# Designs tried in a protein design run: peptides against a protein of PDB entry 2AKA. Part 134

Target 1, 299 residues: chain A of PDB entry 2AKA
Amino acid sequence: MEDLIPLVNRLQDAFSAIGQNADLDLPQIAVVGGQSAGKSSVLENFVGRDFLPRGSGIVTRRPLVLQLVNSTTEYAEFLHCKGKKFTDFEEVRLEIEAETDRVTGTNKGISPVPINLRVYSPHVLNLTLVDLPGMTKVPVGDQPPDIEFQIRDMLMQFVTKENCLILAVSPANSDLANSDALKIAKEVDPQGQRTIGVITKLDLMDEGTDARDVLENKLLPLRRGYIGVVNRSQKDIDGKKDITAALAAERKFFLSHPSYRHLADRMGTPYLQKVLNQQLTNHIRDTLPGLRNKLQSQL

## One batch from the design tools (peptide; made by RFdiffusion4, then SolubleMPNN)

Design b2_p21_4_s2 (from b2_p21_4, 13 letters changed)
Fold by OpenDDE base, seed 3:
Structure b2_p21_4_s2 (fold): chain B 299 residues (1-299), chain A 21 residues (1-21)
Amino acid sequence: as target 1 above (299 residues)
Amino acid sequence: SAEEQLQKLLEEVDELAASLK
């Protein structure tokens, strides 16, 4: 069972190499959310490194296929530069930016062509995620006025696929009824069968408010439920606060919060990673027979 | 070739899918 995710990784790489990425309904998890929803922070917390582009506006401009592989060693590899092992995660960030710019140009445009990044680490579970551009309504730089729709169209290429699970990332300090992530998820998954909710910024909620009802799956029920996380603040990120310390603080947050203490063992980044690993593994198992038949019919 | 690699992977998928029944 542990070999299922690596198998899908090899399939993703092979399909990327032959240019058929968009036509294959591979079992995968697509990460969706508005800009500043905390998607990048969640992914970096899984790895325990700062490696994703940061900035104002649209940061992710190409799909990032992030393949996490449990290993005794720690390094990253890109499909587009085979044989190069990255041990400095700042260089990983720079490579993502450079490769993005190579395809999209200087106008901060978007491209549906994925970047495939594999990260080996002793601190990760086997997990593959597709990080998608953040939904936005405001063009930045030389982006076209219809960039919102371009992003939406690109997201739809992934999330409409039946074998795509949706990791919907929403900030708790905003009205969840207006969550871009939950809206798009509900559009393509009206029965909530493929959607996993992630609630970020629980530590930034107004005094006297909490997301208990959401986290207990009572407000906007999803079959796969919700998991709350506490990411580093932007100040902490800029100050290069240690992610390990941040994870400890996250645990403390849930344990000490009167509204979340009873949920603490089913909250936080480590639990999220575990759940995603399990759900992806099971999803691959369930979809693999159908995938095999579909692939065979195309040969 | 990429096609050969894909073919090998498809065989792996087939074997694995069979084992999961």
Scores: peptide ipSAE 0.158, ipTM 0.784, DockQ to the pose 0.690
Fold by OpenDDE base, seed 2:
Structure b2_p21_4_s2 (fold): chain B 299 residues (1-299), chain A 21 residues (1-21)
Amino acid sequence: as target 1 above (299 residues)
Amino acid sequence: SAEEQLQKLLEEVDELAASLK
């Protein structure tokens, strides 16, 4: 079954090369959340490298198809520049920024045209994610006044697909009842069948408060449950704190916290990676008969 | 060609689907 995710990756690449059919519904995980919800940090923690654009407002402005592949070597490849192996992940970040700007221009606009990035690493499990622009209410800079709706429309192109799983990223230090990620997930998945909840910023909650009820799946139940994570602080990111050290600190956080210690073995970034790998693998298996029929219809 | 690549992928999917039954 380890070959299922790589097979879907080859399908994604092939369909991107010939022009994506609007009816294509490949098994995938779309990552959704408000701006500053911690999505980029979660993805970087999977890779163990700083490679995503940084800044205020909308950081992700094109869908990023992130294909993680377990390998003995570490390097990245883009579909738009085949044959070039990136070993410096700072260059990966710069390429994402350059390729984004090439299509969107300098006005900080968005485009629905995906960037396809494959990362080979001994530190990752096989996993494919689609990182989507963060939901926002207020345009920044010279963004169009309807940017909120443009982002929502883009997200809907992915999350409405039946074979799309939804990784809903919500910060714990905000009202979860008002989470943009959980709202959009509930809109397109009212029965909570396709949604996996991620709760970030657990370390930034007010003293005397916790997200235990959410993490125990008691407050807003999802069939696939919730996983809490602790990302590096902005200060830690700016100070170039090592991601390996941050993962150790995350483990320590859950083990030492009175409200979370009993959940510690089912929390944190490494556990999230395992769960997502298993969920995606199983989902591909379940949808494979339908994929066969769709492929046949494209010939 | 793109069509040949898709045909090859279809065959891979068929083989994999058969192995999972």
Scores: peptide ipSAE 0.155, ipTM 0.783, DockQ to the pose 0.649
Fold by OpenDDE base, seed 4:
Structure b2_p21_4_s2 (fold): chain B 299 residues (1-299), chain A 21 residues (1-21)
Amino acid sequence: as target 1 above (299 residues)
Amino acid sequence: SAEEQLQKLLEEVDELAASLK
């Protein structure tokens, strides 16, 4: 069953190489959320490395197909740089930035052309995610005034597909009713069948408040539920806090918090990774017969 | 070629999908 994700990865790579990726409804997880919702931190926590672009405004400007592969060795490979193994994840970050700029130019525009990144690591489960640009309402730099709509249109190309699961990332320290991630998910998945909720910044909530009702799936029910995580703070990132230490702190947070202790075994980044692996695997299994039929009809 | 690779992958999908029925 674990071989299903690598199979889909090979399909993704092959379809990208022949330019047919846009027309395929491959089983996948699209990551959506507003700017600064914590998407990049969640993904980096899976890998245990800092490798995603950082900054203000729109950081992810192209879809990033992130293929995590459990391996005894640790390195990254890009589909556009065949044969080059990256062992320095700072160089991975720089390559993402360079490849993004190569296609989008210097205006901080977006492109629907994916970057395909495969990360081999002993610290990951097999998992493929499509990181999408953060939703925004305010253009920055030389971005076009309609950048919000361009981003939305790009996201819709993924999240409207039947075989697309949606990882909706929302910060707890903001009004969840106004979450960009949950809004777009509700628009395309009104029954909450394809959406997995991730609640970040639980450690930044006002004293005396908690997201217990959300995490218990009582407030805004999703079939696939919610998972809370605690990412590194900006201070932690600037201080180069190790991700391993951050994961330990996350565990401690849930265990020690009166509102979350009873949920602690179903919270945190490691649990999220396991759930996503399982859900993606099951989703591939469920959709594969239909995918076969569609592919055969195109031959 | 990319086309040949795709064909092989489609065969893998076919076999796997058949096994799931």
Scores: peptide ipSAE 0.133, ipTM 0.765, DockQ to the pose 0.662
Fold by OpenDDE base, seed 5:
Structure b2_p21_4_s2 (fold): chain B 299 residues (1-299), chain A 21 residues (1-21)
Amino acid sequence: as target 1 above (299 residues)
Amino acid sequence: SAEEQLQKLLEEVDELAASLK
């Protein structure tokens, strides 16, 4: 059987080229979470490179269609500048920032027009994610006062689609009952059929507390369950700590923690990537018969 | 063209969808 994820990637590129952005109902995974929830770190950990914009507030201001492709070579390519191969991932970060600013200006506004980035790497599984702006309640800088609603409306264009899986990223060091990611997921997926929970910042929880009940799918059950991860700290990111070393530390964290040791084989970024690859592949297979008819209607 | 590409992709999807039945 042909690889299904690359097929969807070609569909995404084709639809983007004809101006059909949010109107497409392709099988995909949308990444949602509050600002500073750890979304960017999760995505960078998949690639093993620092390549996403950093800073306070909203760093992702346009949808980023991130297409990971397993390859013998390592490079990135943008749909808006085809034929240019990026081997320096700092240049990838700069291109994302420049392309974002080109459309939104420097006022930290948002745009629903996606950026399409394909990353070829021997260190990735085939996986496509749509990184969305982080949910916020407070405008910063020159952001419009209704930025919260603009972000929400943008997210809803993706997560309301029946073929959209939702990667809900929530930090463990905050009240999970108030997680923006889980709230929006529950709103559009009340039965928890399309939502995959990611719990970040498990290493930053208060002494004597843990997220075991959440990770065991007992607190807010999702059909697709929860996966805990440990990302690099901001200090580690600023210090350019190697992602490979961070992944080893993550593994050690789960193995050594009394509350998570029994779950360790089903936790961590590598396991998350594997699960997402499998779930996306299966989801594409399940939706493919219906996708045919949808494609016909778009011609 | 983008339309030609979409048509090709539609054909690919059709073939794959048929193979899954």
Scores: peptide ipSAE 0.170, ipTM 0.805, DockQ to the pose 0.629

Design b2_p21_4_s3 (from b2_p21_4, 12 letters changed)
Fold by OpenDDE base, seed 5:
Structure b2_p21_4_s3 (fold): chain B 299 residues (1-299), chain A 21 residues (1-21)
Amino acid sequence: as target 1 above (299 residues)
Amino acid sequence: SAQAQLDAILEEVDELAASLK
């Protein structure tokens, strides 16, 4: 039997090629979160490479369909330049920026047209994520004053779909009740059936505070629960700290923290990858019997 | 063509969906 995630990847590529974007209810995981919530760092930690645009304001300005494929080789391919293999992930970053600017211009506007990026690596599990623009309240540069609502409308095209799982990324060093990710997730998934919570910046919480209640799924319960992660700091990123070393530090953080030690085996980026792979695989399996008919009705 | 590719994938989906019932 063909692997289910690669099958859906082929569907995504085919629909993208014919200009069908967010209108289709494919089984997928959409990544949502406020600006600086740590979404890009989570995705880069999966790959083990720095490859996403960095900067102030809205970094992701188009949906990024990130298809991770376990392979003996390491390289990336874009659907818009099929056949070109990228082995330098700095070039991958530059291509994302160039392709984004080609469509949105230099005004840091947004576009709902996805970029499809496939990464082959021995260090990844099969996993497809749709990285979405970070939610913002404040326009930057020459962005339109309604950019917040444009982003929201774009996100809603994905997260309202019944077959869309939501990876809600929230920083622990901010009030979780004010998490943009959890707010939008609650709006479209009020019963918490499709939402997976990711809590970042656990290492940046005020001394004497912790997110134990959240991570134990006791404060804002989600059926699929919460997973805490520790990303590299901006200083570490700028200093080109190795992601492998950062993952080791993350493991040490959870094991040594009094509030999280008992949860350590269910925390961290590697565990998150495993959970997402399993959740997506199972989700595809559950939805596949009806997918054929649904797709035909949506065309 | 992209359409032909899509049709082929949809057939595979149908076959797999049937096997999962």
Scores: peptide ipSAE 0.094, ipTM 0.763, DockQ to the pose 0.710
Fold by OpenDDE base, seed 3:
Structure b2_p21_4_s3 (fold): chain B 299 residues (1-299), chain A 21 residues (1-21)
Amino acid sequence: as target 1 above (299 residues)
Amino acid sequence: SAQAQLDAILEEVDELAASLK
């Protein structure tokens, strides 16, 4: 029996090759969050490499279909550059930027056309995520004045699909009630059946405050629960702190924190990867019956 | 062709789905 996640990856690639993009209801996980919510850092922590575009404002401007594949070797491949293996992840970053600019132009606009990136690594579980542009309210530079709505509309193309799981990334150091990720998730998944909560920046919360109630799924219950993570600080990123060291620090953070120590085994980036792998696998299994007929009707 | 590849994958999906029932 073929692995379920690789099977869906092949479907994604095949549909992309024929010009079908966000219109298909494939079992997948869409990553949503406000700008600076820590989405890119979460994804980079999965890979253990810095490879996503950096900067202020809208960093991700096209959907990034990130296909993680467990392998004995480490390299990346783009669907738009078949046969080219990237072993330098800085070149991966540059290719994402170049391919984004090729389609969107220089005005920092957005496009709904996905970039398909596959990363082979011994350090990843099989996992496919669709990274979506960060939600923003304020246009920057030469961005269209309606950029907020353009982003929203693009996100809706993915998150409204019944077979789409939603990875809602929210920073703990901001009011969770105002989380852009949780707001959009609640809009399209009011019963919280398709949403997985990720809480970032737990290490940046004010002294005497914690997100225990959220992480225990008591404040804003999601069927699939919440997982807290600790990403590298901007200082650590600028200082090129090793991601492996950051993952160790994350583990230490949860174990040593009075409010989180009892949850520590169900927190952190490695646990998040495991949960997402399992949930995606199970979700694919549950949605496979009739999938062919559904997909054919959408073509 | 890309379409032929897609058709082949869809057949695999059907077979897999049938095996899971």
Scores: peptide ipSAE 0.177, ipTM 0.806, DockQ to the pose 0.714
Fold by OpenDDE base, seed 4:
Structure b2_p21_4_s3 (fold): chain B 299 residues (1-299), chain A 21 residues (1-21)
Amino acid sequence: as target 1 above (299 residues)
Amino acid sequence: SAQAQLDAILEEVDELAASLK
């Protein structure tokens, strides 16, 4: 039996090549969250490399289909640049920026056309994620005044699909009840069947405050639960702190925190990666019997 | 072609789906 995630990756590549893009209901995980919620940091922590665009405002302006593949070698490949192997992940970042600008222009506009990036690494589990633009209310650069709604419409093209799981990324140092990620997830998944909660910035909470009730799935319950993570600070990113060292610090954080110690084995980036791999694999298996007929009807 | 590749993958999906029933 073929690995299920790589099989779906081949489907994604084939459909992208014929221009079907976001109209397909492939079993996948869409990553949603407000600007600065920590989405990019979560994805980079999976790879163990800095490779995503950074900056103020909207950094992700096209959907990024990130295909992680466990391999003995480490390199990246783009679907739009077949045959070129990237071993320098800074060059990967530059290619994402260049390819984004090629389609959206210099006005910091958005496009629903995905970028397909495959990363081979010995440090990853097989996992495919679709990174989506961060939700925002404030236009930047030459963006139109309705950019908030354009982003929302783009996200809806993915998260409304029945076979789309939703990775909702929310910062702990903000009111979770007002989380942009959880709001959009609740709109399209009112019963919380397709949503996985990720809570970032647990290390930035005020003294005497914790997210224990959220992480224990007691405040805003999701069928698939919540996983807390601790990303590198902006200072650590600017200082090029090693991601491996950051993952060790994350483990130490959960083990040493009075409110989270009992949850430590079900928290952190490595556990999140494992859970997502299992969830996606199982989801593909469950949806596969109807996939062929459904996909054929969408062509 | 991309279409031929897609058709081949869809056949593999069908075979795999049948094996999972």
Scores: peptide ipSAE 0.076, ipTM 0.744, DockQ to the pose 0.723
Fold by OpenDDE base, seed 2:
Structure b2_p21_4_s3 (fold): chain B 299 residues (1-299), chain A 21 residues (1-21)
Amino acid sequence: as target 1 above (299 residues)
Amino acid sequence: SAQAQLDAILEEVDELAASLK
């Protein structure tokens, strides 16, 4: 099987270089979710490194095109900083913050201009995700009063595209019926054809409750189903708990939980990464016919 | 140029799409 994901990566880079960012219907996966839904933790768990901005409120303020590439070496590269190889992922985090601030300023505003980050690692599958700002209802700090709508409009630029798959990230410890991710997905994908559900914070659910019905695709059915994950707690992050250890704990969680044990082989971050790689590869294959003509008409 | 690179990639896309049919 040919490396279809790297081909799309080359298209993404080429379009970014000519200033055509958000208007193209490339086969891709957009990551959506409310603030603190666990999106950043999921992405960091794929890489096995802490490299995304952290904090309260809106941490992702520009779209982040995260291109994961399986390689014998481990390093990161930014499209805006060609020729610089990052081997320290703290420097990657700092560069994301600096590049974000360069465009948005210090007022915690947002910009639709993507940051393109490629990560080479022996620990990843080929996978490209577009991390989008977390949905919020309340402006914080110097954010504009209409920040909620600015974020929504930005998300809509991606998720309305026919070739965009939607990774909808929802925390289990909140009412899933009120999930911002699932709401926006339902709005633009009413038949649930393009949406993959991720349920985070399963370990933080109230005693006596579980998300079994959701994970079994019985409550809010999606054609592509749901995958549960367990991220590091804030205490674990602050305590510098190793991601490898966290992945082992995640596996143990699913295997030992009475409600999830029967699903354990179809849960967890490693399985999610595999599924996303397969889904994206297949999606690219299905969309290749006529893609040139579609893209040419949009230029 | 960036445009020339894009054109080359699009040609590769066409060739690949044809081979997958």
Scores: peptide ipSAE 0.210, ipTM 0.821, DockQ to the pose 0.751

Design b2_p21_4_s4 (from b2_p21_4, 15 letters changed)
Fold by OpenDDE base, seed 4:
Structure b2_p21_4_s4 (fold): chain B 299 residues (1-299), chain A 21 residues (1-21)
Amino acid sequence: as target 1 above (299 residues)
Amino acid sequence: SRQEELEKLLEEVDKLAESLK
């Protein structure tokens, strides 16, 4: 069977160029979470490079269609600057920031217009994710007072689509019952059919506490379950700790933790990538017949 | 052209979708 993810990538690119019709429901995974939930770190861990904007508050201000493509070579390409291959991922970060600012201005506003980034790497599985702005209640800078609602409205444009899977990123060191990611997921997916839970910051939980029940899908059950990950600390990021080393530390964390050792083979960033690849592939297969009909109507 | 690319892509999708039935 042909790899279906590259096909969807071509569809995304084509429709981005023409102007995506609101009626088109492409199979995709939208990444949602509160500010500082660890979304960007998860995505960077997939690539093995630091390439996303960092900072306080709203970092992602436009949807980022991140197309990961397994390749023998390592480089990035933007749809808005075709022909330019980025091999320095710091330049990728700068381009994201520049392109974001070009559209939103310097007021830290948001725009629903996606940035399309394709990353070729030997370290990735074929996977397409839509990184969305982090949910927030507090405007920063010159953001409008209704920025919270603007973000929510933007997210809803993606997560309400039936063919959209939801990667809900929640930190373990916060009350999971109050997770913005899980709340929005529950709103649009009340039966938990389209939601994949990611639990970050497991290493930052208070001593004597654990998220075992959550990770075992016993507390807030999702059909597609939960996967725990351990991202680099802010100190590690600032210190430019190697992501490969961080992934090794993550593995060690799960293996050595009494509450998680039995789950270790179904935890961590590499496993998450695998699961997402498989789930997206299957989801594309299941939705492709319906997509065909929609596409035909747009010819 | 963008239209031609779309048409080709839609044809590919059509073929794949048909094969999945």
Scores: peptide ipSAE 0.257, ipTM 0.865, DockQ to the pose 0.635
Fold by OpenDDE base, seed 5:
Structure b2_p21_4_s4 (fold): chain B 299 residues (1-299), chain A 21 residues (1-21)
Amino acid sequence: as target 1 above (299 residues)
Amino acid sequence: SRQEELEKLLEEVDKLAESLK
């Protein structure tokens, strides 16, 4: 039921307008991962546009409530800039940066105050994600030495909520046991009931190694399983490689890889988007009675 | 007002909740 997600979007917008102190546990998917885990690339692949801030270190510095809405037209709008339609996604990127800097300053500090961005597109399924700052141990710019803990505290405000699903993004070319995303997910969801695993950088694994056991949900089992994706390389991103071409290459990667061929129909960005839409829809349905009661209690 | 907005949202939620039963 696609109509449930727009309802939650309206609730998110309304509560954002009245302040974050509302004791509401909205059904949502929080995106978590270490720095350079590939979170931004996954989100951009959903939209099919480059629109997120880029750079070294912590790029996402405020929660980004990304509301994808299937539409016949393609444009974006911000809750803080009502009435303005963005058709150039470079301008969307610039607005995110400007709005981030307005609140955090230019020192690359963080703020828990969300940015609400809605993207209308014929190429998206209805889906709402909350992109959170990447976990890091290394301060960048004029960030305070305790920035790691500030980020962690911010993430905990989202991922500890009962109605929050966790999209844990981990790179395959790093030790999965050291995945920041899976660590935080395990801390707040020890039974793996609310966590969806995304494995990026499968194309960057050493020769003779693969993530088959992870993707088959055999190594670190999650109830909601794992989905592998192949993002554009940093070089390709910097060169503005076409996302459509990258998605085709991703499909080819899974089909041609001996370890992943049998999983290919349940891998890749398009499948991930579909799964997230379904998971969120079902989650909204399951939580709607409780949400109704909480809303009533605030009247 | 905030109250009016919440009431409208509640009505929408109620309508959808009924449709899901």
Scores: peptide ipSAE 0.259, ipTM 0.872, DockQ to the pose 0.667
Fold by OpenDDE base, seed 1:
Structure b2_p21_4_s4 (fold): chain B 299 residues (1-299), chain A 21 residues (1-21)
Amino acid sequence: as target 1 above (299 residues)
Amino acid sequence: SRQEELEKLLEEVDKLAESLK
């Protein structure tokens, strides 16, 4: 069977180019979470490269449609600069920042206009994600005083769509009952049918505490369950710790932890990538018959 | 043209949709 994810990628690109993406309910996965929840680190671990903007406060200020494509070669392409191949992922980061600033200006505002980035790599599975701005309650710098509501409104444009799966990223070292990601997911998906939980920062939990009940889907049940991950620390990122080494450390963490050892084969970023690939593929298959009619209506 | 590209995509989607029935 033909891989369905590349087909949806072509549709996303085509509809983005004509400015009609807002009227289409494409099968997709939207990534939601509070600021510093670890969303960017999860995405970078999929690619195995540092390529997303970093900093304090709101890092992602436009939706990033990240299209991962398994390939024998490694490079990135932007829809807004067709024909340019990026092999240096630092240049990819700089392009995201420049393109964001071009639209939002210098006030660190947000824009609902997506950036479309395709990454070809031998180290990825075919997967498309929409990275959304991190939810915040406090404006920083020159941000508008209503930035919280602007972000919320932007997220709602994606997560309210029936064909949108929600990757809810929550840090384990914070009260999960107050997770911004799980709150917004519960608001738009009260039955937990479209939400996949990701629990980050498991390595930063207080000694004697664990997230076992959450990861076993016993505390806040989601139909699609939870997957725990361990991202690089800020020190590791600053020290340019290799992502491959970090993935090995993640595996070791789960295998050696008394509360997570029995779950180790269903944890970590490689497993998350596989799950997301499979879930997206199945979701596309389920929605494809309806996609035909939606596409016709846009012609 | 953009229209032609969309039509080609529609044909591809249609073929896949039929194969999934």
Scores: peptide ipSAE 0.268, ipTM 0.874, DockQ to the pose 0.679
Fold by OpenDDE base, seed 3:
Structure b2_p21_4_s4 (fold): chain B 299 residues (1-299), chain A 21 residues (1-21)
Amino acid sequence: as target 1 above (299 residues)
Amino acid sequence: SRQEELEKLLEEVDKLAESLK
């Protein structure tokens, strides 16, 4: 059953090579959230490596199709530089930045043209995600004044597609009712059928407050529910704290927290990976007949 | 060619669809 995700990877690569026909609704998971919501940290925790661009403001400026492939070896490959294997994930980060700048220039503009990155690792489940630019309201540097709307329009190109699942990343230390991720998800998925909620920064909530009602799917119900995660702090990231140690700390957090202990087995990054793998696999299965028909019609 | 690539993908999709039955 895990073989379905590699198939979709091949489809994504092929479609990228022939030009994105807007009409091809590939089964995929789009990652959405406000700036600093913790999207990049979630993705890096899946890989167990630091490899995504870091900074203030808009960090992701092109869609990043991240294809995780379980393998005995650990390396990365880009579709735009076939045959080059990256074993240093710092070089992966630099390549993302360079390839982004090549298309957008130095003005920190955005482009809807995706970067395709495949990561082989013994530490990952087969999983494909599309990391999208973080929603923002304030242009920085030489960004165009309408950057908010440009980002929104880009996101809409992905999340409006019926075969797109939405990974909505929201910080717990902010008002969930004002979550940019959940707002856009509700706009395009009003019945909450395609949306998976991720709640970050649970460890940064004020003393005496918790997100129990959210995580129990009682406050803003999603059919696919919510999963809480604890990412490394920015200080820990800057200090290059080991992700394995961070995952252990995350587990300890949920187990030791009075409000979350009963949910601990359904929380954390490893559980999120499993859920996303299963959800994507099932989604591919459900959409495969329709995809086949679309492919056939294009022959 | 684009056509050949699409045909190959279709074949792969069909193989997987059969394996799921």
Scores: peptide ipSAE 0.279, ipTM 0.874, DockQ to the pose 0.598

